# Peptides against a protein of PDB entry 3T6J, part 319

Target 1, 375 residues: chain A of PDB entry 3T6J
Amino acid sequence: PIVESYIGFIESYRDPFGSRGEFEGFVAVVNKAMSAKFERLVASAEQLLKELPWPPTFEKDKFLTPDFTSLDVLTFAGSGIPAGINIPNYDDLRQTEGFKNVSLGNVLAVAYATQREKLTFLEEDDKDLYILWKGPSFDVQVGLHELLGHGSGKLFVQDEKGAFNFDQETVINPETGEQIQSWYRSGETWDSKFSTIASSYEECRAESVGLYLCLHPQVLEIFGFEGADAEDVIYVNWLNMVRAGLLALEFYTPEAFNWRQAHMQARFVILRVLLEAGEGLVTITPTTGSDGRPDARVRLDRSKIRSVGKPALERFLRRLQVLKSTGDVAGGRALYEGYATVTDAPPECFLTLRDTVLLRKESRKLIVQPNTRLE
Target 2, 372 residues: chain A of PDB entry 3T6J as posed
Amino acid sequence: PIVESYIGFIESYRDPFGSRGEFEGFVAVVNKAMSAKFERLVASAEQLLKELPWPPTFEKDKFLTPDFTSLDVLTFAGSGIPAGINIPNYDDLRQTEGFKNVSLGNVLAVAYREKLTFLEEDDKDLYILWKGPSFDVQVGLHALLGHGSGKLFVQDEKGAFNFDQETVINPETGEQIQSWYRSGETWDSKFSTIASSYEECRAESVGLYLCLHPQVLEIFGFEGADAEDVIYVNWLNMVRAGLLALEFYTPEAFNWRQAHMQARFVILRVLLEAGEGLVTITPTTGSDGRPDARVRLDRSKIRSVGKPALERFLRRLQVLKSTGDVAGGRALYEGYATVTDAPPECFLTLRDTVLLRKESRKLIVQPNTRLE

## One batch from the design tools (peptide; made by RFdiffusion4, then SolubleMPNN)

Design b2_p28_5_s4 (from b2_p28_5, 9 letters changed)
Fold by OpenDDE base, seed 4:
Structure b2_p28_5_s4 (fold): chain B 375 residues (1-375), chain A 28 residues (1-28)
Amino acid sequence: as target 1 above (375 residues)
Amino acid sequence: MGTYYFDPSDDVLTEEERKELEERLAKL
């Protein structure tokens, strides 16, 4: 078998300032069969990067073909096992040296199925579709999230010699219409500048890329979905995200005005963006469960994903990228924290919904790592 | 960066379960 591993201080999700890596290590075996779809995605990556909603000047100057592999994890030492990984975590290295993506296939497999009776916050009519397509939609989302999410965009940098990696005279900020007014100086990083929001902001960007690009016909084709199946995968991917945004409230601590999980905060932000789009795209309805306790239902209007959802997400995603590229911490924080704010204001009443989410919380799964043997 | 896609209620669908769901959906 082909064995992959890493060990070190890698992910900074547990650092409130996003700077200090947690000790992590894994040993995994390459799943060649499952890697094939990701290789096809890699083969289309350069083209798909052009579909992202920012000017080429905000994208990497040179496409660097990344690795993308599906891995079956044998051993994972860390506080949590991801479904996908993009490394290194340094944007400067990603744009100059390249990066690697992995999908933890056997981890994803644990999340592929949900027991229908335990599936919360969905309409009954959506449950069967959700159960059927959750796995496939996760494959798409993880692939896009890692490869084209984390793998996309350029940081504007002034090096130690005072040279810029962009033309200051010609590059225009698409949000302001002005020349670039801010950038990363030598020694400044994404994490060092954006600090407390860096991890969640980047995850939000990557998740948004996934949702945005999954609408592209070529993406679904790469993953082997066509016709009605492709549309169902898209629908379930978006539905999963809006549901996840509601579930995310579990990870908010009202007393501290703090989020305890970066990805869940990101998903809540996306939910807020899609709710703000209005026009009946997303609806969250408080209900009473069969047990007489508070419940809720999330509805996504499939017919409005492209007409309402995509444009809203496009604008938001572009803003995320522009603010990231320019190192505009003030603007980035204002944008992101604005959407990440949890209040009990109508019509959503998110704090009330949080109570509902907590009431409906299920026990976490135990991920049991296998032994392996040679045959 | 690492992404986490876990729902506490999630299990792995068997091929049989998938087929059953497909059949049910085909009737809608």
Scores: peptide ipSAE 0.128, ipTM 0.653, DockQ to the pose 0.387; fails the geometry check
Fold by OpenDDE base, seed 1:
Structure b2_p28_5_s4 (fold): chain B 375 residues (1-375), chain A 28 residues (1-28)
Amino acid sequence: as target 1 above (375 residues)
Amino acid sequence: MGTYYFDPSDDVLTEEERKELEERLAKL
C-alpha cells in the first residue's frame, strides 16, 4: 500500500487567537480508486477558479497544480479527526509553493452512517433524499472546500523591501470601486491579522465556495452526476449546510458570547446569509416532536437555490474574499461577527432554537481507530 | 486546515439539564 503521514503543530482551531498549533499526526493508506474523482477535479481546477466571484486580480497569479488524495486513516493522534485537510496553513506558501488536499475517506464513511429515525430537523419528505445523497454531496463539498476553497484567493502583500505583489495603480476593489487601500505588511499573516475570527472565517469562505461551485454543471459531471441526480446532490448539499447551521447552535456558549467550534460557527454564518436572502429560500419552523417535546424543521426551497441563494452567496463570498485579500480586519470582523451573532431576536429566535437543538442532542459518536490486514 | 462533517452531537443532556431547558421553553 501507499502510505501517507504527517506530524506536527498543524491546526490552530483550539487556539482562540488562531496562532498556536495543536500537535497532530496521522498514518493513512492511499485509496487509489477513491482518489480518481479528486484527480478529475484537480484537472479542472484552473478553469473552475475563474468561476469564483472575484476578479482575477484577487486570485493567485500563477496556478499551481495541487495534489489531491483520498486516504483511509489507520491512526490519528489529535483532539479531532477531520474529513478533509488542506495544507500548509500558510496562505503565502499556498500561493508560491503549492498545497496538498486530502479526503479522509473512511472518516467520511462514518459520517455517512445516519439512521432515518435519528435524523433531526428535516422535513419528512426530505429525509429519504438526504440519506440517499448525503454521502455523494459530502464528496463534492469536501473536494470543493479543500481544493477551491482553501486553495483559492490571493493576499495582497507588501514585502520587506517595499515591493507589492499587485499593481497599486490598476487593481480595483470590486466592492468599493477604488484602488486597494490595505494589504498585508511584512511579517503579517492571515492568522496574525484576523486572529480570533481567522479560522472560522476561512472555513466559512471554503464552505461557501463549495456551495457556490457545486451549482456548476461541470463540477457535478466530474463527480459522475447528471440530470436529476445532479440536482438532488446540489439540493442535499445546500440542505445539509442549512441544517448544519442550526445544529451549530450547540457549539455556541451564550454566557461567554463564544463559539467553541470554528466550522460550526462558519455554517451558522452561512445559514444567516441564506436566511437574510429571504424570499422563502430557507425556513426554520419550531414544532412539537412526536414525543411531545420541542423540535424544529429546516426547509430549503429547491426552486430558489439558483435564483435567490446563489446571488446572496455570491455577494457574501466576494466580500469575504475582498476583505481577506486586502487584510481589512475591521471590515472583515464587522461582516463576519455580524452574521455570527446569536440573539433571541425574532423571527428566528436563535437562542430559543438553541435550547431545542440541545434537547435533541444524541449521544456523541466515538471514532475508533481501525485495524488493517493483508489478505 | 481540516473540515469536519460529523454529526455535531455531543454528550446527552442530564435529566436536570433537560428539565431546565424544557421549563425555559415552556415559559415562552
Scores: peptide ipSAE 0.272, ipTM 0.856, DockQ to the pose 0.169
Fold by OpenDDE base, seed 2:
Structure b2_p28_5_s4 (fold): chain B 375 residues (1-375), chain A 28 residues (1-28)
Amino acid sequence: as target 1 above (375 residues)
Amino acid sequence: MGTYYFDPSDDVLTEEERKELEERLAKL
């Protein structure tokens, strides 16, 4: 078997300022069969980067072919086990030296396990489809999230010598139609500038890339989905995201106006974006469960994903990238915190929905370390 | 960066369960 490991102060999700890494380590075995899908995705990565909704001037100057490997985790030391990883966590190094992606395949496999009777907030007609395609759709989402989410975009930088990594005279901000007015100075990083929102904002960008690019036929083909199966994978991926946005309310602390989990905050933001798109794309309806207690249903109109959802997500994702590239902290914070705000305002009444989410909360899965043997 | 998916459902779908779901879906 091929064994991979890493160890160190890697992920900063538990730091309120997004800067201090938690000590983390794993030992894993390469899953060759699952890695083949991600290798095909890597082979198309340079082309797929061009499908992202920003000008080439906001993308990396040079494509660096990354590694992508599916891993079966033997042991993981940390506060939480991810489903996917993109490293290094430094934008400058990812841009100039390259990066590696991993999918933790056996973690994903555990996540695929959904008991129908415990599946909350979905319409009955969606439950069987969701259970069937959750796993495959998750493989697509993780692959896109890591490789083309975290692996995409350029930071505009002025170095210590005053040189720019972009042409100030010719590069135009697609949101304003003007020349670039802000950038990262020497010693400034994504995390240092965006601070408290940096991690969640970046996760939101990466998740949005996944949803946006999963609509591309080539992506589904790479993963082996065609025809009706491809459409079902797309639908379930989007459905999972909007459901996750509702579930995310568990991780909001109203008294502190604080989010306790970066990815869940990101998913709530995406839900808010898709709700704002309107036109019946996403509907959240409070209901009464069979037990007589409060419940809710999330509905996603499949027919409106491309016509309503995609354009809304495109505009939002472009704004995220432009604000990131230009180091516009004020604009970025205004945008992101605006969507991340949780109130009890009609029609959604998110604080009331949060109570429903808490009432329907299921126990968190415990991942137990496996044993392996050489045969 | 690590992608965390916190879905609390534990059980991996068996092949039999998959077939049952496929049959149910075919009737919709």
Scores: peptide ipSAE 0.128, ipTM 0.644, DockQ to the pose 0.349; fails the geometry check
Fold by OpenDDE base, seed 5:
Structure b2_p28_5_s4 (fold): chain B 375 residues (1-375), chain A 28 residues (1-28)
Amino acid sequence: as target 1 above (375 residues)
Amino acid sequence: MGTYYFDPSDDVLTEEERKELEERLAKL
């Protein structure tokens, strides 16, 4: 088998300032069969980058073909095992040197294992679709999230010599209609500027890219879905995201006004964006479960994903990127923290919903080291 | 960066914690 390893101080999710990496290491085996779809995605990456909702001036100047491999993890040492990875975590290096993506296929397989009776917060009619398409939709989302999420966008930089990596006279901020007024100075990085929101903000951007681009016909074709199956994969991907936004409340600490998990905060933000879009796209309804205890249901109107959801996400995602590119920390923080705020304000009453989420919390899943044999 | 797609899970609530949450929700 082809063996890959990954070892070092890499992920900064546990650092409140997003700067210090946690020591992480894994050993994995390449899953050749599962890598094929990601190779096709890589082959289309340059084209798909053009479908993102920002001007080409806010995208990388030169496309660098990344690697993307599906891996079956044999051993993992760290605080949490991801389903996908994009490295390096430095935007400057991603722009100039390129990047690598991996999908942890057997980790995803664990996530695919869903018992219908334990599936919370979905309508009964959606449960069967969710169970059927959760796996495939995760493959799509992870691929897009890593490759075209983390792998997209440009930072505007003034180097140590005073040179800009963008034309100050011609590049226009699409949100303001004005010339670019802010950028990263020498020594400034994404993490150093955005600090406490950097990780979650970037995850939110990447997740949003996944949702946005999964609507593109070519994406589903790459993953081998067509017709009704493709539409079901799209629906379940979006449904999973809005559900995840509700589940995310578990990771909010009201007393400290903080989030304990960057991806969950990101998913909550996306939920808030899609709720704000209105028009019946997303509905969260407090209910009573079959056990007589508090429950909730998330509904996503499939028919409104493209008409309501896509435009809302497009606007939001463009704002995320523009603020990131320009190093506008004040604007970025105002936007992101605004959507990340958890209150008990109606109609959603998120703090009350959090109590329901906690009541429905399931026991922690254990991931066990697999055995490997030669066949 | 690493992407996590697991349903949130932790230790199950103690009976006391569950009762407290249920009581809070019942007051609404």
Scores: peptide ipSAE 0.283, ipTM 0.861, DockQ to the pose 0.169

Design b2_p28_6_s1 (from b2_p28_6, 19 letters changed)
Fold by OpenDDE base, seed 5:
Structure b2_p28_6_s1 (fold): chain B 375 residues (1-375), chain A 28 residues (1-28)
Amino acid sequence: as target 1 above (375 residues)
Amino acid sequence: SELEENLKLLEEQILNGTTVELSTDVWG
């Protein structure tokens, strides 16, 4: 088998300033079948980048073709095992030197093992579809998230010599209609400027890219889905995201006004965006479970994904990118923290819903790393 | 393969309610 490994200071999620990496390492085996799908996605990446909802001037000048591989993890040393990795974790290096995408396939596979009777917060009519398409939809989401999410977007930079990597006279901010007013100066990075929100903000952007681009027929075709199957994959992917946004409340600490997980905070933000879109797109309904205790149901109207959901996500995603590109920390923080705020205000009553989420929390799942041998 | 077998066992454990920690990067 083809074996891959890495070690080093990679992920910075545990650094409150998002700059210092935690030491981690893994050994894994290449999953050739899934890797082939990602290779097709890579081949279409340059074209798909043009479908993102920001002007080309806010996209990388040149797309650097990455290596994208699905890996089955044999051993992992670190505080947590991700589903996907985009390395290096430095935007400046990704833009100039290129990057590598890794999907940890067997980590995803473990997540796919869901019992219908234990599946929380979904309508009964959605459970079978969810179980059937959760895995495939997740593969699509991870691929888009890593490759076209983390791999997209330009940072406007002024170098040490005072030169800009963009034309100050011609580039227009699509949100303001004005010339670019802010950028990264020499020595400034995404993480250094956005600090406490950098990780979650970037994850939110990447997740949003996944949801947005999964609507594109070419993406579904790359992953082998057409017709009704493609529509079901889209539906389940979006449904999974809104459900994840609800589940995310577990990782919020009200007393500290703090999020403990960057990805979960990101998913909650997306839920808030889609709820704000209104028009019956997403509905969270408090219910009573069979045990007589509080429960909840998330409903997503599939017929409104394109008409209501896509435009809302488009606007939000564009704002995320524009604020990121221009290094507008104040604007970015205001936008992101606004959606990340958890209150008990009606109609959602998120703090009350959090109690329900905690009540319905499943037993913690522990990933046990397998032993491997050559026979 | 042994890896496939181990993955199957993990899946079975999850289905049977055995404690398996999910990454925060994974869907709930």
Scores: peptide ipSAE 0.006, ipTM 0.353, DockQ to the pose 0.106; fails the geometry check
Fold by OpenDDE base, seed 1:
Structure b2_p28_6_s1 (fold): chain B 375 residues (1-375), chain A 28 residues (1-28)
Amino acid sequence: as target 1 above (375 residues)
Amino acid sequence: SELEENLKLLEEQILNGTTVELSTDVWG
């Protein structure tokens, strides 16, 4: 088998300031079959990047074809095992040197294992579909998230010599209609500027890219889904995201007004964006469980994903990117923290829903032994 | 410091079995 590994101070999710990396390392075996699927996505990446809702001037000047490999983890040292990674975690290096994408396949497999009876917050009619397509939809989402999410977008930079990596006279901010008024100066990085929101913000951007691009027929085709199957994968992917946004409340600490998990915060933000879109796209309904205790149901109207969801996500995603590209921390923080705020305001009453989420919380799944199999 | 407090909180939550994962796919 082909063995891959990495080691070092890599992920900063445990740092509230999003700057200091936690020491992490793994040893894994390449899953050739799954890797081949991701390579097909890589082959289409340059074209798919053009489908993202920002001008080419806000995209990388040159697409550097990355590697994308699916791995079965044999050992992992760290506080948590990710499903996917995109390295290096420096946007400047991603722009100039390229990047590598990794999917931890057997970690995903563990995450996918959910019993129907324990599947919370979904309508009964959606549960079977969700169970059926959760895995495939995750593959799509992870691929897009890592490759085209983390792998997309340009940072506007002024180097130490005063030179810009963009034409100040011609590049227009699509949100303001004006010339670019802010950028990263020499020595400034994404993490250094956006600090406490950097990790979650970036994850939100990447997740949004996944949702947005999974609507593209070519993407589903790459993953081998066509017709009704493709539509079901799309639906389940979006459904999973809005459900995750509700589940995310577990990771919010009201007393500290903080989030304990960057990805979950990101998913909550996306939920808020899609709720804001209105028009019956997403509905969260408090209910009473069979035990007489609070419960909830998330509904996603699949017929409104393209008509309502996509435009809302498009605008939001463009704003995320523009603010990121221009290093507009104030604007970025205002936008992101606005959606990340958890209150008990009606109609959603998220703090009340949080109580429901906690009440319905499943027992913690622990990965106690890495598992892989040769077939 | 705020950082230290947050780290301790995370560690405590992990040890106490409250799901605090840094995994990409924390979907419940």
Scores: peptide ipSAE 0.008, ipTM 0.334, DockQ to the pose 0.103; fails the geometry check
Fold by OpenDDE base, seed 2:
Structure b2_p28_6_s1 (fold): chain B 375 residues (1-375), chain A 28 residues (1-28)
Amino acid sequence: as target 1 above (375 residues)
Amino acid sequence: SELEENLKLLEEQILNGTTVELSTDVWG
């Protein structure tokens, strides 16, 4: 087997300022079969980047073809195991030197063991479909998230010599209709400028890219889904995201008005965006469980994903990218923190829903038990 | 098996959006 590993101070999710890496390391074996699917995605990446909802001027000038490997993890040292990784985490290096994507395949495969009776917050008629397609939809989402999410978008930069990496006279901000008025100066980075929201903001952008692009038939074809299967994968991917947005409330601390997990905050933001779209796209309904205690149900109207969901996500995702590209911290913070705010305002009453989420939460258990077998 | 039970626990943690520790068999 082909063995891959990495070790060092890599991910900054636990740094409140998004700058200092947490010690992380893994040893894994390459899954050749799954890696082949991601290679096809890589081959289509340049074309798929054009489908993103921002002008080419806000996209990388040249897409650098990365390595994308699916790994079966033997051991992982860190605070948690992700489903996917995009490295390096420096946007400047991603733009100039390239990057590597990693999917942790056996982490995703665990989803196949979903127990129907333990699946919370879904309608009964969605549970079987969710169980069936969660794994495959995760593969799609992670691939898009890592490769075309984290791998997309241009930062406007003025270098130390005063030169711009964009034409100041011709590039127009699609949100304002005006010329570009802000950019990154020499020494400024994404993390340094956006600081406390940098990690979560970027994860939100990447997740949004996944949801947006998974609607494209070409993407589903790359992963081997066609017809009704493709539509089910799309539905489950979106359903999983809105459910995750509800689950995210576990990671909000009301007393401190802060989030403890960047990805979960991002997923809550996406939920808020899709709820704001209205028109019955997403509905969260408080219910009473069989135990007589509070429960909730998330409903996603499949027929409104393209007509209502996609346009809402398009507008939001474009705004995220434009604010990121221009280094507009004030605008970016206002937008992101606005959606990340958790109140008990009707109709959603998110703080009340949080109580329900916590009530239905399963206890966390730590399991570290690597095992290998050669066949 | 014990492994299957561990994987079920991991699945629950993943579904709930929690960080997970890995218990798995890898075939090379």
Scores: peptide ipSAE 0.000, ipTM 0.315, DockQ to the pose 0.060; fails the geometry check
Fold by OpenDDE base, seed 3:
Structure b2_p28_6_s1 (fold): chain B 375 residues (1-375), chain A 28 residues (1-28)
Amino acid sequence: as target 1 above (375 residues)
Amino acid sequence: SELEENLKLLEEQILNGTTVELSTDVWG
């Protein structure tokens, strides 16, 4: 068997400033079947990158074919086990040296194990579909998130010699229509500039890429879905995201105006973007549970994903990338923190919904990591 | 193979949940 491992200070999600990595280590075995799907995705990556909603000038000059592997984790040391990883976490290295994508396949299996009766915040009619397609949709989302999310986008840089990695005279900011006015200087990095929002912002960008590109038929075909199944996978993927945005409120601390989890903050931001799109795309309805206590339902209008959701996400995702590329911290922070703000303002009343989320909170899922041996 | 069997066992145990908290990236 092919064994994969890594060890070191990898993820900085626990660092409020997004700079100090947590020590992690894992040992895993390659899942050949799923890896084959990811290989097909990698083979299509260069073309799929062109589908992202920013000009080629904001994309990597040269696509570096990454290594993408699905792994079944045997053991993982750290505060938590992710669904997927993209390393290194240094954007400059990703641009110049490439990157490796890993999907932790058997970790995802745990996430799928939700009992129907305990599945919160979904319409009854969506529960069976959700249960059926959550797994497959996760595979799609993780693949896109890691490969084409984290693996996409260019940082505009001026090196120590004063040279730019872009043509200052010809490259136009698609949002402003003007020439590029900001960039990363020597010694500046994504993390150093965007600091407190860097991790969550990047996760939001990656998640958005997943949602956006999962609409592409080629992507779904790569994962083996066509016709009605493909549409169901899309629907469940988007549904899962908006639900996750609601669930994310658990990780917001109102007293400190702080998010405790970068991924959850990202998902909330996406929810806000899709809610802002309006037109009945996403609806969160407070309800009363069978126990007489507060509950809620998230509704996603399937028919409006492409007509309403996609354009909204496109605009948002483009803005994320442009602000990232140009190192526009002020603009990026304003945009991201704006959507990440949690208030009790109508109609959503998110602080009130947070109480509902907490009330309906389930125990965290845990994973068992037994000893494994080969003879 | 023994490895495959062990992996299946691991998956089963993971599904049942136990010792290690999953990251929030797993969504549940």
Scores: peptide ipSAE 0.008, ipTM 0.377, DockQ to the pose 0.164; fails the geometry check

